Peptides against a protein of PDB entry 6DSZ. Designs and how they scored, part 100

Target 1, 361 residues: chain A of PDB entry 6DSZ
Amino acid sequence: NYVVTAQKPTAVNGCVTGHFTSAEDLNLLIAKNTRLEIYVVTAEGLRPVKEVGMYGKIAVMELFRPKGESKDLLFILTAKYNACILEYKQSGESIDIITRAHGNVQDRIGRPSETGIIGIIDPECRMIGLRLYDGLFKVIPLDRDNKELKAFNIRLEELHVIDVKFLYGCQAPTICFVYQDPQGRHVKTYEVSLREKEFNKGPWKQENVEAEASMVIAVPEPFGGAIIIGQESITYHNGDKYLAIAPPIIKQSTIVCHNRVDPNGSRYLLGDMEGRLFMLLLEKEEQMDGTVTLKDLRVELLGETSIAECLTYLDNGVVFVGSRLGDSQLVKLNVDSNEQGSYVVAMETFTNLGPIVDMCV

## One batch from the design tools (peptide; made by RFdiffusion4, then SolubleMPNN)

Design b2_p14_5_s1 (from b2_p14_5 with A2E E9A T11V)
Fold by OpenDDE base, seed 3:
Structure b2_p14_5_s1 (fold): chain B 361 residues (1-361), chain A 14 residues (1-14)
Amino acid sequence: as target 1 above (361 residues)
Amino acid sequence: MEEPIDWDALVEKL
């Protein structure tokens, strides 16, 4: 009996930060293929709490806090379209990961999108949105009064969605997405009607964005709106304010991931395909009426890391760099640059042994 | 087919 100690996956394909184990604990959750690793972030580093095996490769992993929950719940979608909502429970030394909900969200008819699975959660926790197939947007309502949460599809006229997010501060759940048509790439918004199971016209659109616009960042209040990241440009739009920058430094490599640093959306980490780490800064202007508007956008090169598949800001300038192609890292952001001009210092490195093909024996 | 997400479904101990 060769106990093939199945080597644990080391390549990171997702990471999130939130309050999953308790209201007070800051957690780092790491997706490594079929494995979920749960850590508590401490002043001493990452304390491992639990590892969970999933029945499939994790494709989406998002923390969310429904109204009246004391801590975050975890939404997971697998590459085989198995959805679940997980809750952490601890009773003394006994740790349990409870499945609050599960289901398969696979459609019998649809072309799987070439840009892969996208899963998003409304900031007000009204719904989960899934872009699984071209021309379809799946909605999972999060209404507590309806124990039978039925996923439904809304037809999307835009067949080639690049990225999609829910916007903040919207009366109805509102998506913002980049799509491609024969004329180029565009940004559009739709309100999602749960009642009518249809899209209504959203608050704004932007036609003819950069040809390589690849990511949407939903910006919290007070700014609201979205950031659109391209290969050559970064644009902000909220319906009333438009601002674009084209910093030469981002043209060298494609930005592939982002993470919000500040709860108010004033700063974002950006990672590119060369392992460069940037800070995107939103400069505020306070109007005479007390409204806050975007004055300017700025990008700063912080330094180099492993090539990030995902980024998450923890606390106190510590960032987890989740890498699929290289070693994952804990890095410290410093105010002052080192002798090499870098603001990034590696604190810990997690060796990546490459993609473990899960041989289901 | 709207497959219901069974929210009352068995707490599988993961």
Scores: peptide ipSAE 0.017, ipTM 0.556, DockQ to the pose 0.012
Fold by OpenDDE base, seed 4:
Structure b2_p14_5_s1 (fold): chain B 361 residues (1-361), chain A 14 residues (1-14)
Amino acid sequence: as target 1 above (361 residues)
Amino acid sequence: MEEPIDWDALVEKL
């Protein structure tokens, strides 16, 4: 009996950074198919803490901190629509991952979306939103006072949603999404009413964005609004201000992932299909009244990495490059370029042994 | 049937 030691998955399909193990610890969480890896980020590098086997491929992995939690909770959704909320507990040397909530969010009726599963969390932790099926938006309330956290669906008139995020700084939970119709791609916002279980008109919309607009980035205060990333353009909109750039350098390869560097949303990492790493910069203008407005957007090429499936900024210019197609990397961003004009230095490389061919035995 | 996410239910140790 050859115990084929099932090779652990090495291809990364998601990563997130936050404070999961404690309020003080900076964590890197890595999704590798059905496996969750939990690290503590240290000055010496990544310290492994725990590995968790999930009952399915991780499709969504998001950290969030409900009001009155000391540390982040982890939302996971699997490709088979199993949702859970996980908590890290440590009692001396005993480490437990506790399921705070679980459920199956699969609908009996619906066309699975061609753009896959999208899961998002309201920045104020009022709800989780799920785009699982065309024309449906599932809401999972996060109200602690309501013992019956019943998920519900809202009908979405826009059948072809490309990407969706919750906006920051909204009185009600507000989604911003890119959708496609016969006229092109558009951006729209909706407020989500938990009480009425419906969408209300959001603060803004932008019709006829770039035809290949593929990603929404919700921008925190003071800027607010969203960044829309296309193949040729990057657009900012917050209802009051619209600004678009079309830097020629991004036309060479499609941007496929992003991550916020600064908590205030002044910088974002962008990764493309060629493994190029960019910095998107939001240039601020301070008004005489102390209000901060967006002055300009700028894109800088930092260098090359493995082709990122996901990016996460850790600390001190260290970035984790989660790769599905290549080796994942821990890289350092430098202020000064090397002789080749690169600001990126590889610190550590995590060998990707390729897809685990599930040998159906 | 929308299955409620049970927050009070099983501390299933994963």
Scores: peptide ipSAE 0.023, ipTM 0.606, DockQ to the pose 0.012; fails the geometry check
Fold by OpenDDE base, seed 2:
Structure b2_p14_5_s1 (fold): chain B 361 residues (1-361), chain A 14 residues (1-14)
Amino acid sequence: as target 1 above (361 residues)
Amino acid sequence: MEEPIDWDALVEKL
């Protein structure tokens, strides 16, 4: 009986940054299949704090701060539809991960979506939204007074949702999503009524976007709106302003992940299937009335990394490149390019031992 | 219908 000591998973399938351990600490949280790793970001690098075993493969991992919380809470959804809200608590040297809420969100009836599980949180922490099944949007209201999280489904007429996000700056929780129908891919918005448990017409829509439009980025204020990323184009829309670019450099490989660099949404990292790292820049124009509008979009090639499954900007130009197919990396973004025109320098590499092949020997 | 989430089984005490 060779007890093959099951090697800990090394392939990264998700990463997030925020203030989970304290209000002051910058954390990096890394999902490796069923394992959650918690780090504090320091000037010296990543300090490991805790590892957490989960009751399944992590499918969604999002940090959020409900009103009145001093630090971020962690929402996790597993591939088996097990949801939890976790809190970090430290008392001296004792570290506890507290479950604030936990439950199964699986529906008895529904076709699991071919594009997998999508979980999103309203920027104002009014609700969690889940796309688990085609034609359904599950809502988990986040009420402070209600320790019992209740979920309900709203029917989506759009059966093939590609990606969905909550928008910023909306009076009501508003989703923006890319969907496919027989006519192509489209972008639509809906307001979510918690009271009536239905969708209302959202502020805008865009029919016939790029055929390979695959990602929605919600843009914070002052810009608001969303960025839609395709194979050939990047589009901004906020209801009043539409702007599209088609930089030839992005056509070479599919963009597969993104992360916001600036809190105001002025810059985003983009990673493609070849391990190219880009900066997407939102150029602002200040109007005479003091309003800020989007002037232009630019894409700059920063350099090459491991193929990113996820990206997190940490601080001071340090980026974590979470890789499923290759080694994960900490990289430094420089202001000046090297002799090869790269702005990227690898600081640390985390060896990926590959998928745990269950060799039943 | 609000289906109550069954919250008993999800986190091992670390």
Scores: peptide ipSAE 0.025, ipTM 0.581, DockQ to the pose 0.012; fails the geometry check
Fold by OpenDDE base, seed 5:
Structure b2_p14_5_s1 (fold): chain B 361 residues (1-361), chain A 14 residues (1-14)
Amino acid sequence: as target 1 above (361 residues)
Amino acid sequence: MEEPIDWDALVEKL
């Protein structure tokens, strides 16, 4: 009996950074198909803490901190619509991953969306939003007083949602999404009423964005609003301010992932299908009244990496490049370019052995 | 029907 040691998956399909193990520890969490790897980020590199097997391929992985939690909780949704909320608990040397929440969020009726599963969390931790099916937005309330997480669906009139995020700084949970109709792609906002289980009109909309607008980035305060990334353009909108750039360098390959570098939303990493790594910069203008507005957007080419499926900024200019098609990397962002004009230096490379066919025997 | 989320079953401890 050859115990074929089932090779552990090496292709990365998600990554997130936060404070999961403690309030003080910086963690990198990596999704590799059905496996979750938990690391502590140290000055010496990534220290492995725990691996966790999931009952299915991880489709969504998000850290969030409910009011009165000292550390982040982890939301996971699998490709089979199994949702869970996980807590890390350590007692001496004993490490436990506590399931605070789980459930299947699959609907009996619905067309699975062609753009796949989207899962988002309200920045104020009021709800989780799920786009699983065309014309439906699933809400999971995160109210502590209601131990029964009763998920419900709200009907979306917009059948072809491309991407969706919760906005920051909104009195009510507010989504911003790119959708496609016969007239093109558009951006719309909705407020989510937990009480009425419906959408209310959001603060703004933008009709006729770029035809290939593919991603929404919610921008934190003080800017607020959203960034919309297309094939040819990057736009910002917050209801009052609109700004668009069309840097020629982004036309060469489609941007496929992003990650916020600064807590204030002044910088974002962007990765394209050619493995190019960019920095998107939001230039501030401080007004005499102390209001901060967006002055300009700038894109800088940092260098080349493995083709990123996901990016996460760790600390001190270190970035994890999660790759599905190539080797994942820890890279250092430098202030000065090398002789080749690259600001990116590979620190560590994690060999991708390709798709492990999980033969569940 | 609002299906209740069951809390204990989703994580296989390695």
Scores: peptide ipSAE 0.022, ipTM 0.546, DockQ to the pose 0.012; fails the geometry check

Design b2_p14_5_s2 (from b2_p14_5 with A2E T11V E12K)
Fold by OpenDDE base, seed 2:
Structure b2_p14_5_s2 (fold): chain B 361 residues (1-361), chain A 14 residues (1-14)
Amino acid sequence: as target 1 above (361 residues)
Amino acid sequence: MEEPIDWDELVKKL
């Protein structure tokens, strides 16, 4: 009887930051396969609060705050298409994770997308969007009174979606996505009608983007629009303004993750496949009428970390680097560079013991 | 905690 001491998973496959435990607490939530770890971010570091076992590998993990909620709720989708909305509740020393809603969103018919599961939430919390299958966009309406997650599919003509996000500042829920066809990669937008259960024409499109365009970042107001990240270029589009940069430094390795630093979308962390950490900066131009427009984009190399699967800016220049391939890290960003020109200092390292090799003996 | 990094100062120094 070999008691295979099932080592707890150490490889990070997702992380999010928000106010999950309370309205005032800053939390870091870490997905490690089937395990969710909940921390409070403190002046002394990460304080562990709760660990939660999930009924499957976490594929999507997003915090959101519906109208009339005092704190963030957590959306989780598993690799087996089990969806839930979770609430944190504390009563003295008793900590409960409450399931507010749940459902299985698996379709009987559909080709699972080769690029995996994508889950996104509308910034106004009107719906959740899921790209699970080629040629389908699944919508989960967010209704406060419904404990059962109901979903419907909208047919997507674009069969090969690379990435998708909801845009900010849109009267109707609007998606922006990169897709591939025989002519190359393109960006398109659609409005999502909950009433008619269909797509309407979105505010803009960009045909023939970079061939390796892989990520969409939705930019909050006042800028609005989206950033599209490729292998060689970073582009911004908001339906009125287009701007592209091709900084030589990003060509060396593929950018694989991003995280917004500022609530107004002025800065983003970028991580590449070599563990380089960048800052993407949106330079503002204030118009005479008080409107803010994008003047320029800049990319700065901050330093080197473990290869990030996910990044999250916490507070006070502290960043969590969630790694699947290497050790996860807490790093400090400094105002002044060290002697090597790095702005990054490792504060804490979390050993990755690798994948649980199920040695079926 | 050290003083909050003035990221506006960081962006000005970068």
Scores: peptide ipSAE 0.019, ipTM 0.465, DockQ to the pose 0.752
Fold by OpenDDE base, seed 5:
Structure b2_p14_5_s2 (fold): chain B 361 residues (1-361), chain A 14 residues (1-14)
Amino acid sequence: as target 1 above (361 residues)
Amino acid sequence: MEEPIDWDELVKKL
């Protein structure tokens, strides 16, 4: 009887940084198929705290902090549409992951979107938004007292949503999304009414963006708005200001992931399909009235890493590169380049042993 | 109608 010790998944399909274990701890959370790994980021490296088995492949993993919570909660959605909100609780040496709320958000009717599951959280923690099916936007209200995650659908006229985010600084929860129609790709915004369970007209739209516009980044205040990443261009729009760049260096490979570095949205990491790591910089202009506006966008090549499925900035220039195709890495961003012109140094490498074929024996 | 972005012009200007 060979007990094939089921090898733990090593391919990373999601990562997030926040304060999950405590208000003071910086955590790295890594999704590896059905497994959640929780680390504390320390000066000595990643300290493992807990591993959690999930009842399905993790499709969405997001940290959020509701008003009056001292630490972040974790939203997880599985590929089988099981949603949960998790809380870390430590009592002495006892570590518990508490399910604050759960639910199944599967619809009986709907075409699953070809671009997969998108899950987003309103920055003010008013709701979770889910793009699961074409022509539907699912809303999960975030109410403290509900142990059961209840969801409702709002119809989207835009059937082919490419990416969607909640915007910052909006009085009502507002989504910004890239969609495709027969005329090309476009950006639109909608306000989400929890009360009426409908979309209202959002603050802005941008018709005819780049044909390969694939990602939306919501930009925090003071800038607000969104960044739209394409194959050839990066654009910013906030309703009042539009700015676009087309740095030739990004044309070489498709940008596939991003992560915010600065809390104010001044810098973002970008990863492409060749494992190139970029910094996107938002240059500010301070007006005489104290208003901060975007002056310029700049992209800098930092170096090469494993092909990122996900990126997360930790602290002190340390980045976790979560890879599905290659080895995941901890990398250090340096101020000065090495002899090869790279600002990236690998600190630690986590061997990817490939896909676990779940041989259900 | 916002004019479509001339990406070719944008690339030539950067």
Scores: peptide ipSAE 0.000, ipTM 0.319, DockQ to the pose 0.022
Fold by OpenDDE base, seed 3:
Structure b2_p14_5_s2 (fold): chain B 361 residues (1-361), chain A 14 residues (1-14)
Amino acid sequence: as target 1 above (361 residues)
Amino acid sequence: MEEPIDWDELVKKL
C-alpha cells in the first residue's frame, strides 16, 4: 500500500487577518486551493493551529464580525458555489470548525463572469454580496438564526462589473463598483434594498474613469468613499470630494492586490505583477468643524517581494505576502531603508512547489 | 524585544 502522501497545496490564492480563534488572538488564515490553514500570529512568528479541507477550491474567504459576536466568523465560497459561514470553537485541546450556515448559491441560468467570482461583506454585516454571473448581483442576507444561506438575485444593468465593494458609513448597504460599457469604464454606486430586493440609486457615480481601472477599495470612516486603482492612476471619491494621482512608478506594472494597514484607512499595501510592494497613504486634513477630509494621496515604493496574489498586514510591520506564482513570505517593513534602498526584509519564505496536479488515482 | 515600529514615524520618513 503506497500511501501516496498527496502533496499538500503550497500556492496561496487568498489570505485574511483577524480574530477568528478568539477575540484576543490575531490570526492569519491562508487559502491554498482546497485547504485552509489557520495560524496564530505571535512575537516568534506564525503558530499553526489547524488545517481544514474544503470540498472545493476556495474562491472567496472573508472574516466578518456580526453584532454581538465576540470573535470573527469566516465566510467561504468555493469555486463550485458552495457557501459556508464557519466558527472556530475550542474546548480544551479539542479544536472544531463549526459550520454556522451553509448553502449552494449556483444559478441554473447565468454566464459566469470573466473576471471571476467576487464576494464582499457589508461592513455592518447586513448582507453578503456575490458577483458570480454577468448582469446579476446575488445577495445573502445575514440573519443569526438562519442555518441555511438563502440568496436572491438583483439584476444589474451593468453587465461587465470589474470589481465591487460595500461602502462604509452608509445607512443602507451600498455597493461601489467599476464597470465597463462601450463608452469606457465607470464607477457607480447602488443602495441594496433587502425589503424590495432591488437596487436604489446610490449616493454618487463617476463616469469615464481610467480605461484600466481594475480595483475598488472601500475606505472606512472618517474619510468614507472609495479608492479606484488603475494602471496609471489612483483616484479617491466619496461623493463630495474627488482626488486623483498618476504616479509614474505604478505605470510600470499592474497593481493586482491591496490590503488595508490602518483601521481608519490611512494606509494600504499595494502589490504589483513584478512583486513590488507599495504603501498608499491617505493624507488627512482636519477642517475647522472637526471633519476629516482627504488632503492628498501618496504612493511610496517599499521594496520587492514575491509576486503577491494577496497581501495582509499582521502587526508590528510584519506583512504576509501570499504568492501563487512564487514563494509566499513573511516580510518586515522597516522605518529605515537598507543599503539597496528597500524598506522590506524577508523574515520567512514558504516554498511554493507549484500547482498540485490532482492526479486522482 | 525589538522596539515596536513607530509607524507614525515611518509615515513621516517615507
Scores: peptide ipSAE 0.016, ipTM 0.477, DockQ to the pose 0.623
Fold by OpenDDE base, seed 4:
Structure b2_p14_5_s2 (fold): chain B 361 residues (1-361), chain A 14 residues (1-14)
Amino acid sequence: as target 1 above (361 residues)
Amino acid sequence: MEEPIDWDELVKKL
């Protein structure tokens, strides 16, 4: 009887940074299949705080801070549609992960979307949005007093949503999404009415984006709007300003993940399928009235890492590269390039033991 | 010639 000690998952399928343990602590949260690992980011590196077993594969993991919370809460959705909102509580040496709310958000009717589960949180913490099934957008209203996550569906006319985000700076919760129809890929926005449980017309749309447009990045104020990443192009739109770039360097491999570096959304890390790490820069133009507009977009190759499933900027040029296919890494971004022209230096490597090949004996 | 990245502006905001 070989007790195959179930090897802890090592492949990373999600990561997020924020202030989960306290208002002051910078945390790195790592999803490894059913396991959540919680670290404090320190000058000395990652300090492990707690590991949590989840009742399913983590499909969505997002930090959010409702108005009047001192620290971030964690939303988790599993691949089996179990949703929870978690809080960290520490009382002396006692560390508890408290379930503030939970629920199952599975529908009996619906085609699971081919692009998988998408979960997003409104920047103002009014709702969680879920794209689980084609033609449906599920809304979970965020209410402090609700221990049970209540959800409702809004019909989405666009059946093939590629990616979706909530926009910043919107009076009503507003989604921006890339969708595909027979004419190609397009970007559209909708306002979400909690009261009427319907979509209203959003502030803008962009028809006929790049055919391989795959990701939406919601840009914070002062820029607002969204970045749309394709295979050949990166576009920005905010309803007034449109800008597109087609840097030849991104055409070589598909960008698969991104992470915001600056709170104001002036910089983003991009990772591609070859493990190339890029910086996307939003160049600002300050108007005479003090308004900030987007002047230009720039993409810079930083170097190579493990193939990122997820990226998160920590602090001081340190980036966590969460890898599913390779070893996860802590990397340092340097100002000066090395002899090979790379700005990336590996600081720490976390061995990925790969999928446990269940040798069915 | 792409202008060299002013990493000092990039990193000073880090």
Scores: peptide ipSAE 0.020, ipTM 0.465, DockQ to the pose 0.075

